Peptides against a protein of PDB entry 3JWR. Designs and how they scored, part 44

Target 1, 323 residues: chain A of PDB entry 3JWR
Amino acid sequence: TRELQSLAAAVVPSAQTLKITDFSFSDFELSDLETALCTIRMFTDLNLVQNFQMKHEVLCRWILSVKKNYRKNVAYHNWRHAFNTAQCMFAALKAGKIQNKLTDLEILALLIAALSHDLDHRGVNNSYIQRSEHPLAQLYCHSIMEHHHFDQCLMILNSPGNQILSGLSIEEYKTTLKIIKQAILATDLALYIKRRGEFFELIRKNQFNLEDPHQKELFLAMLMTACDLSAITKPWPIQQRIAELVATEFFDQGDRERKELNIEPTDLMNREKKNKIPSMQVGFIDAICLQLYEALTHVSEDCFPLLDGCRKNRQKWQALAEQ
Target 2, 298 residues: chain A of PDB entry 3JWR as posed
Amino acid sequence: TRELQSLAAAVVPSAQTLKITDFSFSDFELSDLETALCTIRMFTDLNLVQNFQMKHEVLCRWILSVKKNYRKNVAYHNWRHAFNTAQCMFAALKAGKIQNKLTDLEILALLIAALSHDLDHRGVNNSYIQRSEHPLAQLYCHSIMEHHHFDQCLMILNSPGNQILSGLSIEEYKTTLKIIKQAILATDLALYIKRRGEFFELIRKNQFNLEDPHQKELFLAMLMTACDLSAITKPWPIQQRIAELVATEFWEQGDQVGFIDFVCTQLYEALTHVSEDCFPLLDGCRKNRQKWQALAEQ

## One batch from the design tools (peptide; aimed at target 1 N125 Q130 A190)

Design b2_p13_8_s2 (made by RFdiffusion4, then SolubleMPNN; from b2_p13_8, 8 letters changed)
Fold by OpenDDE base, seed 4:
Structure b2_p13_8_s2 (fold): chain B 323 residues (1-323), chain A 13 residues (1-13)
Amino acid sequence: as target 1 above (323 residues)
Amino acid sequence: MEEELKLNSLELL
């Protein structure tokens, strides 16, 4: 395609030029082409292109295929969300120095998972999918959307000309797919809530050890969630704008819940409760985000900007809740 | 309140 030709022929700027190592990164000013160039740079600077012998054209095609399989009519869970999740992963790996704690296969899997974790997202949560008796709810009992996202990821990876994993051995391929699946499934906040207590307890007791395979898997899950939620850590103007996108998507779901399911939406998804957004954001930060970024910072102190950003945004949301 | 916040947070994804 013309888009592929343009991407494949383009000079890929440095990570420094693209600012993709910054935890404060914003994609708002970036074109779709620039987001694809950033993604190429992430793969390159993580040594994934070299170590796994990725063909440049294949990588370009894969990136464009992933981007194409996000819906444009979804306010938040779109390509830009996936791209920002991957950028946070890249920043955590590089600036946060987590790269040195992981294998190349784990890094490969995490980056693919971050880009793929919301593929074909429909702008509604698992509860809506289940309550609407959607065909996907018949295929999967739990983490319905995350299973679908993984299926979409696998479909793309196996598509002609998109096989970025073709340089892997059979064992490396199996390992990578296992980690990708686990990482995508870990973005279900229900699973995060279920598992985070074990992670926090290991940290609290100073018993956390990445050489333990189970603890490694747990860490990768927590890291995925930390990147997926990373909007809460962004500089306040960016945070506010992303929160508006999230609210838009949730209100769209709430409107559908009223119309299609004849139910009153929760305050989070209720357009009439827009005035509760600041207090709900404080509650979300306290209940979900703070402990995660504290624990991540304990694993790698260079991830502190995520925690600091989260704390700063809590103060901003609290100030709005008091108005 | 924590359970409601957790439930609301489950809806955030």
Scores: peptide ipSAE 0.054, ipTM 0.788, DockQ to the pose 0.251
OpenDDE base, seeds 1, 2, 3, 5: peptide ipSAE 0.052, 0.049, 0.052, 0.051; ipTM 0.786, 0.783, 0.790, 0.785

Design b2_p13_8_s3 (made by RFdiffusion4, then SolubleMPNN; from b2_p13_8, 10 letters changed)
Fold by OpenDDE base, seed 4:
Structure b2_p13_8_s3 (fold): chain B 323 residues (1-323), chain A 13 residues (1-13)
Amino acid sequence: as target 1 above (323 residues)
Amino acid sequence: MEEELRLNSFEML
């Protein structure tokens, strides 16, 4: 395609030029081509292209295929969300120095997972999918969308000309796919809530050890969630704009819940309760985000900007809730 | 309140 030719021929700017190592990064000013260039840079600077012998054209095609399989009519869970998740992962790996704690296969898997974790997202949560008796709800009992996202990821990885994992051994390939699956499934916030207590307790007791395979898996899951939720850490103008996108998508679901399911939506998804957004954001930060970024910062102090950003945004939301 | 927040958060993503 013309898009592929343009991407494959383009000079890829440095990570410094692209500012993709910054936790404060924003994609708002970037074209789709520039987001793809950023993605190439992430793979390159993580040594994934070299270590796994990725062909440039294949990587370009894969990126464009991933981007294409996000829906444009979804307000938040689109390519830009996936791209921002991957950028946060890249920043956490580089600036947050988590790269040194992980294997190349784990890094490869996490980056692929971050980019792929919401593939073909429909702008509705698992509860809606289940209650609407969607065909996907017949395939999976829990984490319905996350299973679908992984299936889409696998489909793309196996598509002709998109096989960025072709340089891996059979064992490396199996390991990578296992980690990708676990990482994508970990983005189900329900699973995060179930597992986070174990992680926080290990941190609290100073018993956290990445050499333990189970704890490694747990950490990768927590890291995925931290990147997936990273909008909450962004500078206030960015955070506020992303929160509007999230609210738009949630209100669209709530409107559908009323119309299609004849149910009253929760406050979070209720367009009529817009005035509760600030207080709900404070609650979300307190219940879900703060402890995660605290724990992540404990694993790597260089991740502090995520925690600091989250704390700053809590204050901003609290100030709005008091008005 | 924590349970409601958890439920709301579970429904978010």
Scores: peptide ipSAE 0.050, ipTM 0.791, DockQ to the pose 0.261
OpenDDE base, seeds 1, 2, 3, 5: peptide ipSAE 0.050, 0.050, 0.038, 0.049; ipTM 0.795, 0.789, 0.774, 0.790; seed 1 fails the geometry check

Design b2_p13_8_s4 (made by RFdiffusion4, then SolubleMPNN; from b2_p13_8, 10 letters changed)
Fold by OpenDDE base, seed 4:
Parts: structure tokens; C-alpha cells; sequence
Structure b2_p13_8_s4 (fold): chain B 323 residues (1-323), chain A 13 residues (1-13)
């Protein structure tokens, strides 16, 4: 395609030029081509291209395929969300120095998972999918969308000309796919809530050990969630803009819940409760975000900008809630 | 309560 030719022929700017190592990164000013160039840079600077002998054209095609399999009519859960999740992962690995704590296969899996974790997202949550009796709800009992995202990820990885994992041994391939699946499934916040207590307790007791395979898996799950939620850590103008996108998508779901399911939506998805957004954001930060970024900062102090950003945004949302 | 808020937050993500 013309898009592939343009991407494959383009000079990829440095991570410094692209600012993709910054926790404060914003994609708002970037074209789709520039987001793809950033993604190539992430793979390159994480040594994934070299270590796994990725062909440049194959990587370019894969990136474009992933981007193409996000819906354009979804306000938040689109390519830009996946790209920002991957950028946060890259920043956490590089600037946050988590790269030094992980294997190349884990890094490969996390980056693929971050880019793929919401593939073909429909702008509705698992609860809506279940209540609407969608065909996907017949295939999966729990984490319905996350299983679908992984299936889409696997489909793309196995598609002709998209096989970025072709340089891996059979064992490396199996390991990578296992980690990708676990990482994508970990983006179900229901699973995060179930598992986070174990992680926080390990941190609190100073018993956290990445050499333990179970604790490693737990950490990768927490890291995925931290990147997926990273919008809450962004500089205030960016945070506000992303919160508007989230609210738009949730209100669209709430409108559908009223129309299609004849139910009153929760305050979070109720357009009529827009005035509660600031207080709900404070509650979200307190209930979900703060402890996660605190724990992540205990694993790597260089991840502090995520925690600091979250704290600053809590203050901003609280100030709005008091108005 | 925080748990209910967390559960509502699950609807967010």
C-alpha cells in the first residue's frame, strides 16, 4: 500500500526528537504516520528489531495492521489510546529503568501487548457486552473484550507479511505469546482489583522479588495496568482532554444502555451527571491509581513522574469538585 | 465506599 511504502521509506527520528521517553508525552499533535514512526523507534531502541531480527518492512506492515484494526468511531479506546499505552510502556522501560529488570522476551511481549491490548474495541465495556447478549459473551465468560483483543492480536501476528516474531525460536515464540496473552488479559480492571492486593502486600513487606516467576507475572500485569491508566498521570491539559474522550465514550455507552437495554446508566456513564466527573475522577485516583503508581515507584524510583502526575491531577480534580 | 467506587471504576476501563 502507499501508506506502507511511505512508512517503510521514512527516516525514523530519534527517541529524543520524538520525546517518546518522556512521561509527559502527548500524541495530540502527531499524525498517524508520526505515531507509526514513534512505534518503530520504540521497537528499535528497546533492541527488539536487532535481537529478534525483525525485517523493517514486516514491522512497518505489522504496525499499520494493528492501527487499522482499531475503530475510528470509538472516542477513547482507539489507536491513539493503544499508542499512548505503548509510549508509557516505553517510557517506563527506558526512563523508568524497568528495561534492566526484564528479559528481552518480556519487553517484546509487553510492547506488542500494549499496542494490541484494545484491538477492535467497540466503545463499550464487558458488562455491556454481557447484558446485550453479544456473540462474544457466548465465547468467553470473563474478560470478554480482553480475550477478543488477544485473538485479534494473534490473528495479526500470524497474517502474511506481519510475522514480526518469525525470528524467534519455538520456545521463545511460545513464551512471548504467553506473556502477551497474560498482559492483555491483565488490562481487565476486574483482574487488577483481584490481584493488586498481593502485589501491594509484597511491596509493603519488602518481599517483592522479580526472580520469582509468579511475582514477575504479577509485576508485568501491574505494569500493563499502570501504562493503560497512564492518562491520569499526564500534565493537566492533556489529562483534561483525555478525560473528555473517556467521558464521551462512557456517555455514548450510557445512551445506548438507556435506548437498547432500558436501564438507567451509572453516574459514570450518565450524561446528565457530567457535573460529577471531577469527584468521580478523585474517587478513581484514590481507589485505583495512587496505590499502583506508589507501588511501581517502589519497584523503580525513576517511575516517580507517574505518581507525581497522578497526585497533581488529583489536586486539580479535587479543586474542580469543590466549585 | 471506596470498593463501590472501584467497582464503578471498573466500568470505566
Amino acid sequence: as target 1 above (323 residues)
Amino acid sequence: DEEELALRSLEML
Scores: peptide ipSAE 0.068, ipTM 0.805, DockQ to the pose 0.273
OpenDDE base, seeds 1, 2, 3, 5: peptide ipSAE 0.067, 0.065, 0.064, 0.063; ipTM 0.806, 0.802, 0.795, 0.804; seeds 1, 3, 5 fail the geometry check

## One batch from the design tools (peptide; aimed at target 1 S127)

Design b2_p14_3 (made by RFdiffusion4)
Pose (drawn by RFdiffusion4):
Structure b2_p14_3 (pose): chain A 298 residues (1-255, 281-323), chain P 14 residues (1-14)
Amino acid sequence: as target 2 above (298 residues)
Amino acid sequence: SAEELTMLGVEMWS
């Protein structure tokens, strides 16, 4: 509760000061309070704060709530992951210049979604919770964890003093939630796979076009995956260390080049055809693929 | 094999 006091009264530094406009950004050296501050700057500089009548008091309580609903004991899938995703999402809209391509309702939704796309993640994949007959598997059908991440995000938004959406017309609120649900579900790697082929062709055939309502919401799913694993596009020292965490969390459940080829370069290449200013992601990606390949040969 | 290692990478990052 003091954490709210100190936060809801501190000055939010500029985006330039926070270097959150950068695809090469890192959080290793930031404090907890600083990361919440960057998030406020994100909402502010995306005009989300003023266009949706958000009170500084409410947004702060909500951000803090999401922070405390990520598990600390979980190796990679903790708050810093949700944060590093939202920052990548933020950097994509700004420096990658996509904000000029989509509505205010969509930007708000993407940011809220990127922040909460893994809430309460217990450090285990959908495959495991299904095979171990976790009650969550009994409750949800497909995309089990991602359904849960959303159930949580919504639970928090309905919490008192957390209605950062309280300023929306009922119609606005109604469709924003629809997009958020779609965004969070799209972080299921299975859906990314079962859908990307369709998108990779519209790109390949120079046919892809945002105006098309459907082609847009597909891209929105592809954008979510693009930020969800943006960690692979980081400078080598960072990718080196964050790969260490994904490493431990996986080995805890068990108790790179093939993946990048299979999952990543394919995607970031498509994102750049859609937006050239998003190339740094593709550059950083193949750059790390280069270093992992060299290591794989010892 | 290369396929098995790729699958494990998918499981690791999932």

Design b2_p14_3_s1 (made by RFdiffusion4, then SolubleMPNN; from b2_p14_3, 6 letters changed)
Fold by OpenDDE base, seed 1:
Structure b2_p14_3_s1 (fold): chain B 323 residues (1-323), chain A 14 residues (1-14)
Amino acid sequence: as target 1 above (323 residues)
Amino acid sequence: SAAEQTLLGIQAWS
């Protein structure tokens, strides 16, 4: 395609030029082409292209395929969300120095997972999918959408000309897919809630050890969540804008819940309760975000900007909630 | 509470 030709022929700017190592990164002013270029740079600077002998054209095609399989009519859970998740992963690996704690296969899997973790998202949560009796709800009992996202990821990886993993051995391939699946499934916040206590306790007791395979898996799950939620850490103007996108998508679901399911939406998804957004954001930060970024900072102190950003945004939301 | 409401809606943020 013309798009592929343009991407494949383009000079890829440095990570410094693209500012993709910054935790404060914003994609708002970037074109779709520039987001693809950023993605190429992430793969390159993480040594994934070299270590796994990725062909440039194949990588370009894969990136474009992933981007294409996000819906444009979804306010938040679209390509830009996936891209920002991957960028945060890249920043955490580089600036946060987590790269040195992980294997090349783990890094490969995390980056693929970050980009793929919301593929074909429909702008509705698992609860809506279940209550609407969607066909996907018949296939999976738990983490319905996350299983679907992984299925889409696998489909793309196996599509002709998109096989970025073709340079891997059979064992490396199996390992990578396993980690990708686990990472995508870990983005279900219900699973995060179930597992985070073990992670926090290990940190609290100073017993956390990445050489333990189980703890490694747990860490990768927590890292995925930290990147997935990283909008909450962004500079305030960016945070506000993203919160508006989230609210838009949630309100759209709430409207559909009223219309299609004849139910009253929760406050979070109720357009009429927009005034509660600030207090709900404070609650979200306190209940979900703060401890995660605190724990992540204990694993790597260089991840502190995520925690600091989260704390600053909590203050901003609290100030709005008091008005 | 806001925290409780968030926990009830956690799947919305994933």
Scores: peptide ipSAE 0.094, ipTM 0.812, DockQ to the pose 0.522
OpenDDE base, seeds 2, 3, 4, 5: peptide ipSAE 0.083, 0.089, 0.092, 0.099; ipTM 0.794, 0.813, 0.812, 0.813; seed 5 fails the geometry check

Design b2_p14_3_s2 (made by RFdiffusion4, then SolubleMPNN; from b2_p14_3, 6 letters changed)
Fold by OpenDDE base, seed 4:
Structure b2_p14_3_s2 (fold): chain B 323 residues (1-323), chain A 14 residues (1-14)
Amino acid sequence: as target 1 above (323 residues)
Amino acid sequence: SAAEATAAGIAMWS
């Protein structure tokens, strides 16, 4: 395609120029082409292209395929969300120095997972899918959408001309896919809630050890969640804009819940409860986000900007809630 | 409640 030709021929700017190492990164000003260029830079600077012998054209095609399989009519869970998740992963690996704690296969898997974790998202959550009796709800009992996202990821990885993992051995391939699957599934916040206590307890007791395979898996899950939720850590103007996108998508779901399912939506998804957004954001930060970024910062102090951003946004939301 | 906040949090940013 013309898009592929343009991407493949383009000079890829440095990570510094693209600012993709910054935790404060925003994609708002970037074109789709520029987001693809950023993605190439992430793979390159993490040494994934070299270590796994990725062909440039194949990587370009894969990136464009991933982007293409996000829906444009979804307010938040689109390519830009996936891209921002991957960028946060990149920043956490580089600026946050988590790269030094992980294997190349784990890094490869995490980056692929971050970009792929919401593939073909429909703008509705698992509860809606289940309650609407969607065909996907018949295939999967739990983490319905996350299983679908992984299926889409696997489909793309196996598509002709998109096989960025072709340079891996059979064992490396199996390992990578396992980690990708676990990472994508980990983005189900219900699973995060179930597992986070173990992670926090290990940190609290100073017993956390990445050499333990189980703890490694747990950490990768927490890291994925931290990147997936990283919008909450962004500078306030960016946070506000993203919160609007999230609210739009949730209100759209709420509207559909009223119309299609004949149910009253929860406050979070209720357009009529827009005035509760600030207080709900405070509650979300307190209940879900703060402990995660605190724990992540304990694993790597260089991830502090995420925690700091989260705290600052809590203050901003609290101020709005008091108005 | 904390439970409601947790449920709300799970819904909003996932």
Scores: peptide ipSAE 0.126, ipTM 0.798, DockQ to the pose 0.670
OpenDDE base, seeds 1, 2, 3, 5: peptide ipSAE 0.131, 0.116, 0.132, 0.127; ipTM 0.801, 0.795, 0.801, 0.801; seeds 1, 3, 5 fail the geometry check

Design b2_p14_3_s3 (made by RFdiffusion4, then SolubleMPNN; from b2_p14_3, 4 letters changed)
Fold by OpenDDE base, seed 1:
Structure b2_p14_3_s3 (fold): chain B 323 residues (1-323), chain A 14 residues (1-14)
Amino acid sequence: as target 1 above (323 residues)
Amino acid sequence: SAEEETLRGIEMWS
């Protein structure tokens, strides 16, 4: 395709030029091509291309395939969200200095998972899928969409010309897929809530040990969530704009819930409750975000910008809630 | 309640 040819032939700028090591990164000014170039740079600078002998054309095709399998008519859960999740992962690995704490396979899996974690998202949550009696709800009882996202991820990875994992041994391949699956499933916030207590307790007791396989898995899950929610940490103008995208998608769901399911949406998804957004954001930050970024900062102090950003945005939302 | 906030958080930014 023209797009593939353009991407494959393009010079990939440095991470410094692209600013993809910055926790304050924004993709608003980037073209789709530039996001793909950034993605190539992430793979390259994490030594994934070299270590796993990825062919450049195959990587380019894979990136474009992943991007293509995000829906354009979804306000928030689109390619840009996946891209920003991956960028935060990259920043956490590099600037946050987590790279040296993980194996190459774990890093590979996390990056693929970040880019793939919301593939074919429909702009509605698991609750809507369940209540609408969607066929996917018959296949999976929990984490319905996350299972679907993984299925899409696997489909792409196995598609002709997209096999970026072809350089792996059988054992490496199995390990990588296992981690990818776990990471994508971990983006279900219900699972985060279920598991976070163990992580926080390990941190609190100073018993956290990445050499323990179970704790490693737990950490990877928490790291995925931290990156998935990282919009909450961005500089206020970016945070505010992303919050508008989130609200748009949620309100669209709420509208569909009214129209298609004849149910009253929750306040979060109720267009008539826009005035509650600031207070809901404060509640979300307090209930979900702060402890996570605090714990992550305890694992690596260089991740502090995420915590700091979250705290600053809490203040901003609180100020709006008081108006 | 804290529980209600947590539940609300499940849907927020999911």
Scores: peptide ipSAE 0.209, ipTM 0.831, DockQ to the pose 0.547
OpenDDE base, seeds 2, 3, 4, 5: peptide ipSAE 0.170, 0.201, 0.185, 0.210; ipTM 0.819, 0.838, 0.820, 0.833; seeds 3, 5 fail the geometry check

Design b2_p14_3_s4 (made by RFdiffusion4, then SolubleMPNN; from b2_p14_3 with L5E M7L)
Fold by OpenDDE base, seed 3:
Structure b2_p14_3_s4 (fold): chain B 323 residues (1-323), chain A 14 residues (1-14)
Amino acid sequence: as target 1 above (323 residues)
Amino acid sequence: SAEEETLLGVEMWS
């Protein structure tokens, strides 16, 4: 395609030029081509292209295939969300110095997972899928969409000309796919809630050890969630704009719940309760986000900008809630 | 409640 030719022939700017190591990064001013260039730079600077012998054209095709398999009519859970998740992962690995704590296969898996974690998202949550008796709900009982996202990820990875993992041994390939699956599934916040207590307790007791395979898996899950939710950490103008996209998608679901399921939506998904967004954001930050970024900062102090951003946005939302 | 806020939070950024 013309798009592939343009991407493959383009000079890829440095990570410094692209500012993709910044936790304050915003994609709002970037074209789709520039987001793809940023993605190439992430793979290159993490040594993934060299270490796993990725062909440049294959990587370019894979990136474009991933981007193509996000829906454009979904307000938030689209390519830009996946791209921002991957950028936060890259920043956490580089600026946050987490790269030195992980294997190359883990880094490879996390980056692929971040880009792929919401593939073919339909703009509705697992609860809606289950209640609407969607065919996907017949295949999976839990984490329905996350299983679907992984299936889409696997489909793309196995598609002709998209096989970025062809340089891996059979064992490396199996390991990578296992980690990708676990990482994508970890983005189900229901699973995060179930597992976070163990992580926080290990940190609190100073017993956290990344050399333990179970604790490593737990950390990778927490890191995925931290990147997936990273919009909450962004500078206020960026955070506010992203929150509007999230609200739009949830209100669209709420409208569908009323029309298709004949149910009254929750406050979060109720367009008529838009005035509750600030207080709901405060509640979300307190209940879900703060402890996660605190714990991540304990693992690596260089991740502090995520925690600081989250705290600052909490104050901004609280001020709006008091108005 | 903290549980309701947690559930709302899970739904909000899921």
Scores: peptide ipSAE 0.194, ipTM 0.810, DockQ to the pose 0.639
OpenDDE base, seeds 1, 2, 4, 5: peptide ipSAE 0.191, 0.155, 0.146, 0.181; ipTM 0.806, 0.811, 0.811, 0.812; seed 5 fails the geometry check

Design b2_p14_4 (made by RFdiffusion4)
Pose (drawn by RFdiffusion4):
Structure b2_p14_4 (pose): chain A 298 residues (1-255, 281-323), chain P 14 residues (1-14)
Amino acid sequence: as target 2 above (298 residues)
Amino acid sequence: SAEENVHLGVEMWS
């Protein structure tokens, strides 16, 4: 509760000061309070704060709530993951210049989604919870964890003093939630796979176009995956270390080049055809693929 | 072997 006091009264530094406009950004050296501050700057500089009548008091409580609903004991899938995703999402809209390509309702949704896309993640994949017959698997059909991440995000938004959406017309609120649900579910790697082929062709055939309502919401799913694993596009020292965490969390459940080829370069290439200013992601990606390949050969 | 690496990589990052 004091954490709210100190936060709701501190000055939010500029985006330039926070270097959150950068695809090469890192959080290793930030404190907890600083990361919440960057998030406020994100909402502010995306005009989400003014266009949706958000009170500084409420947004702060909500951000803090999401922070405390990520598990600390979990190796990679903790708060800093949700944060590093939202920052990548933020950097994509700004420096990658996509904000000029989509509505205010969509921007708000993407940011809220990117922040909460893994809430309460217990450090284990959908495959495991299904094979171990976790009650969550009994409750949800497909995209089990991602359904849960959303059930949480919504639970928090309905919490008192957390209705950062309280300023929306009922119609606005209604469709924003619809997009958030779609966004969070799209971080299921299975859906990314079962859908990307369709998108990779519209790109390949120079046919892809945002105006098309459907082609847009597909892209929105592809954008979510793009930020969800943006960690692979980081400078080598960072990618080296964050790969260490994904490494431990996976080994804990058990108790890179093939993946980048299979999952990543394919995607970031497509994102750049859609937006050239998003190339740094593709550059950083193949750059790390280079280093991992060299290591694989010892 | 390459396929196993890909599979395990998918499981690791999922």

Design b2_p14_4_s1 (made by RFdiffusion4, then SolubleMPNN; from b2_p14_4, 6 letters changed)
Fold by OpenDDE base, seed 5:
Structure b2_p14_4_s1 (fold): chain B 323 residues (1-323), chain A 14 residues (1-14)
Amino acid sequence: as target 1 above (323 residues)
Amino acid sequence: SMAEEIRLGIEMWS
C-alpha cells in the first residue's frame, strides 16, 4: 500500500526529537504517520529490532495492521489510546529505568501488548457486552473484551507479512505470547482490583522481589495498568482533553443503554450528569490511580513524574468539583 | 462511597 511504502521509506527521527521518552508526551499534534514512526523508534531504541531480527518492512506492516484494527468511530479506545499506552510504557522503561529490571522478551511482550491491548474495541465496556448478550459474551465469562483483544493481536501476528516474531525461537515465541496474553488480560480493571492488594502489600512490607516469577508477573500486570491509565498523569490540558474523550465514549454508551437495553445509565455514563465528572475523577484517582503510581514509584523512583502528574490532576479536578 | 468509586473507576477505564 501507499501508506506502507511511505512509512517504510521514511527516516525515523530520534526519540529525543519525537519526545517519546517524556512522561508529559502528547500525541494530539501528531499525524498517523508520525505515530507509526514513533512506534518504530520505540522498538528500535529498546533493541527489539536488532535482538529479535525484525525486518523493517514487516515491522512497518505490523504497526499499520495494528492501527487499522482499531475503530475510527470510537472516541477514546482507538489507535491513539493504544499508542499513548505504548509511549508511556516506553517512557517508563527508558526514563523510568524499568528496562534494566526486565528481560528483552518481557519488554518485547509489553510493547506489543500495549499497542494491541484494545484491538477492535467497540467503545463499550465489558458490562455492556454482557448485558447486551453479544456473541463475545457467550465465549468468555470474564474479561470478555480483553480476550477478544488478545485474539485480534494473535491474528495480526500470524498474518502474512506481519510476523514480527519470526526471528524468535519456538520457546521464545511461546514465552512472548504468554506474557502478551497476561499483559492484555491484566488491563481489565476488575483484575487489577483483584490483584493490586498483593502488589501493594509486597511494596509496603519491603518484600517485593522481581526475581520471583510470580511477583514478576504481578509487576508486569501493574505496569500495564499504570500505562493504560497514564492519561490521568498527563499535564492538565492534556488530561482534561482526554477526559473529554473518555466522557464522550461513556455518554455514547449510556445513550445506547437507554435505547437498546432500556436502562438508566450510571452517573458516569449519563450525559445529564456531566457536572459530576470532576468529583468522579477525584474518586477515580483516589480509588484506583494514586496507590498504583505510588507503588510504581517505590519500584523505580524515576517514575515519580507519573505520581506527581496524578497528584496535580487530582488537585485540578478537586478545584473544579468545589465550584 | 469507596465501593462506588471503585465501581466507577472500573466502568471508566475497562
Scores: peptide ipSAE 0.119, ipTM 0.806, DockQ to the pose 0.627
OpenDDE base, seeds 1, 2, 3, 4: peptide ipSAE 0.039, 0.037, 0.045, 0.040; ipTM 0.788, 0.785, 0.775, 0.780; seed 3 fails the geometry check

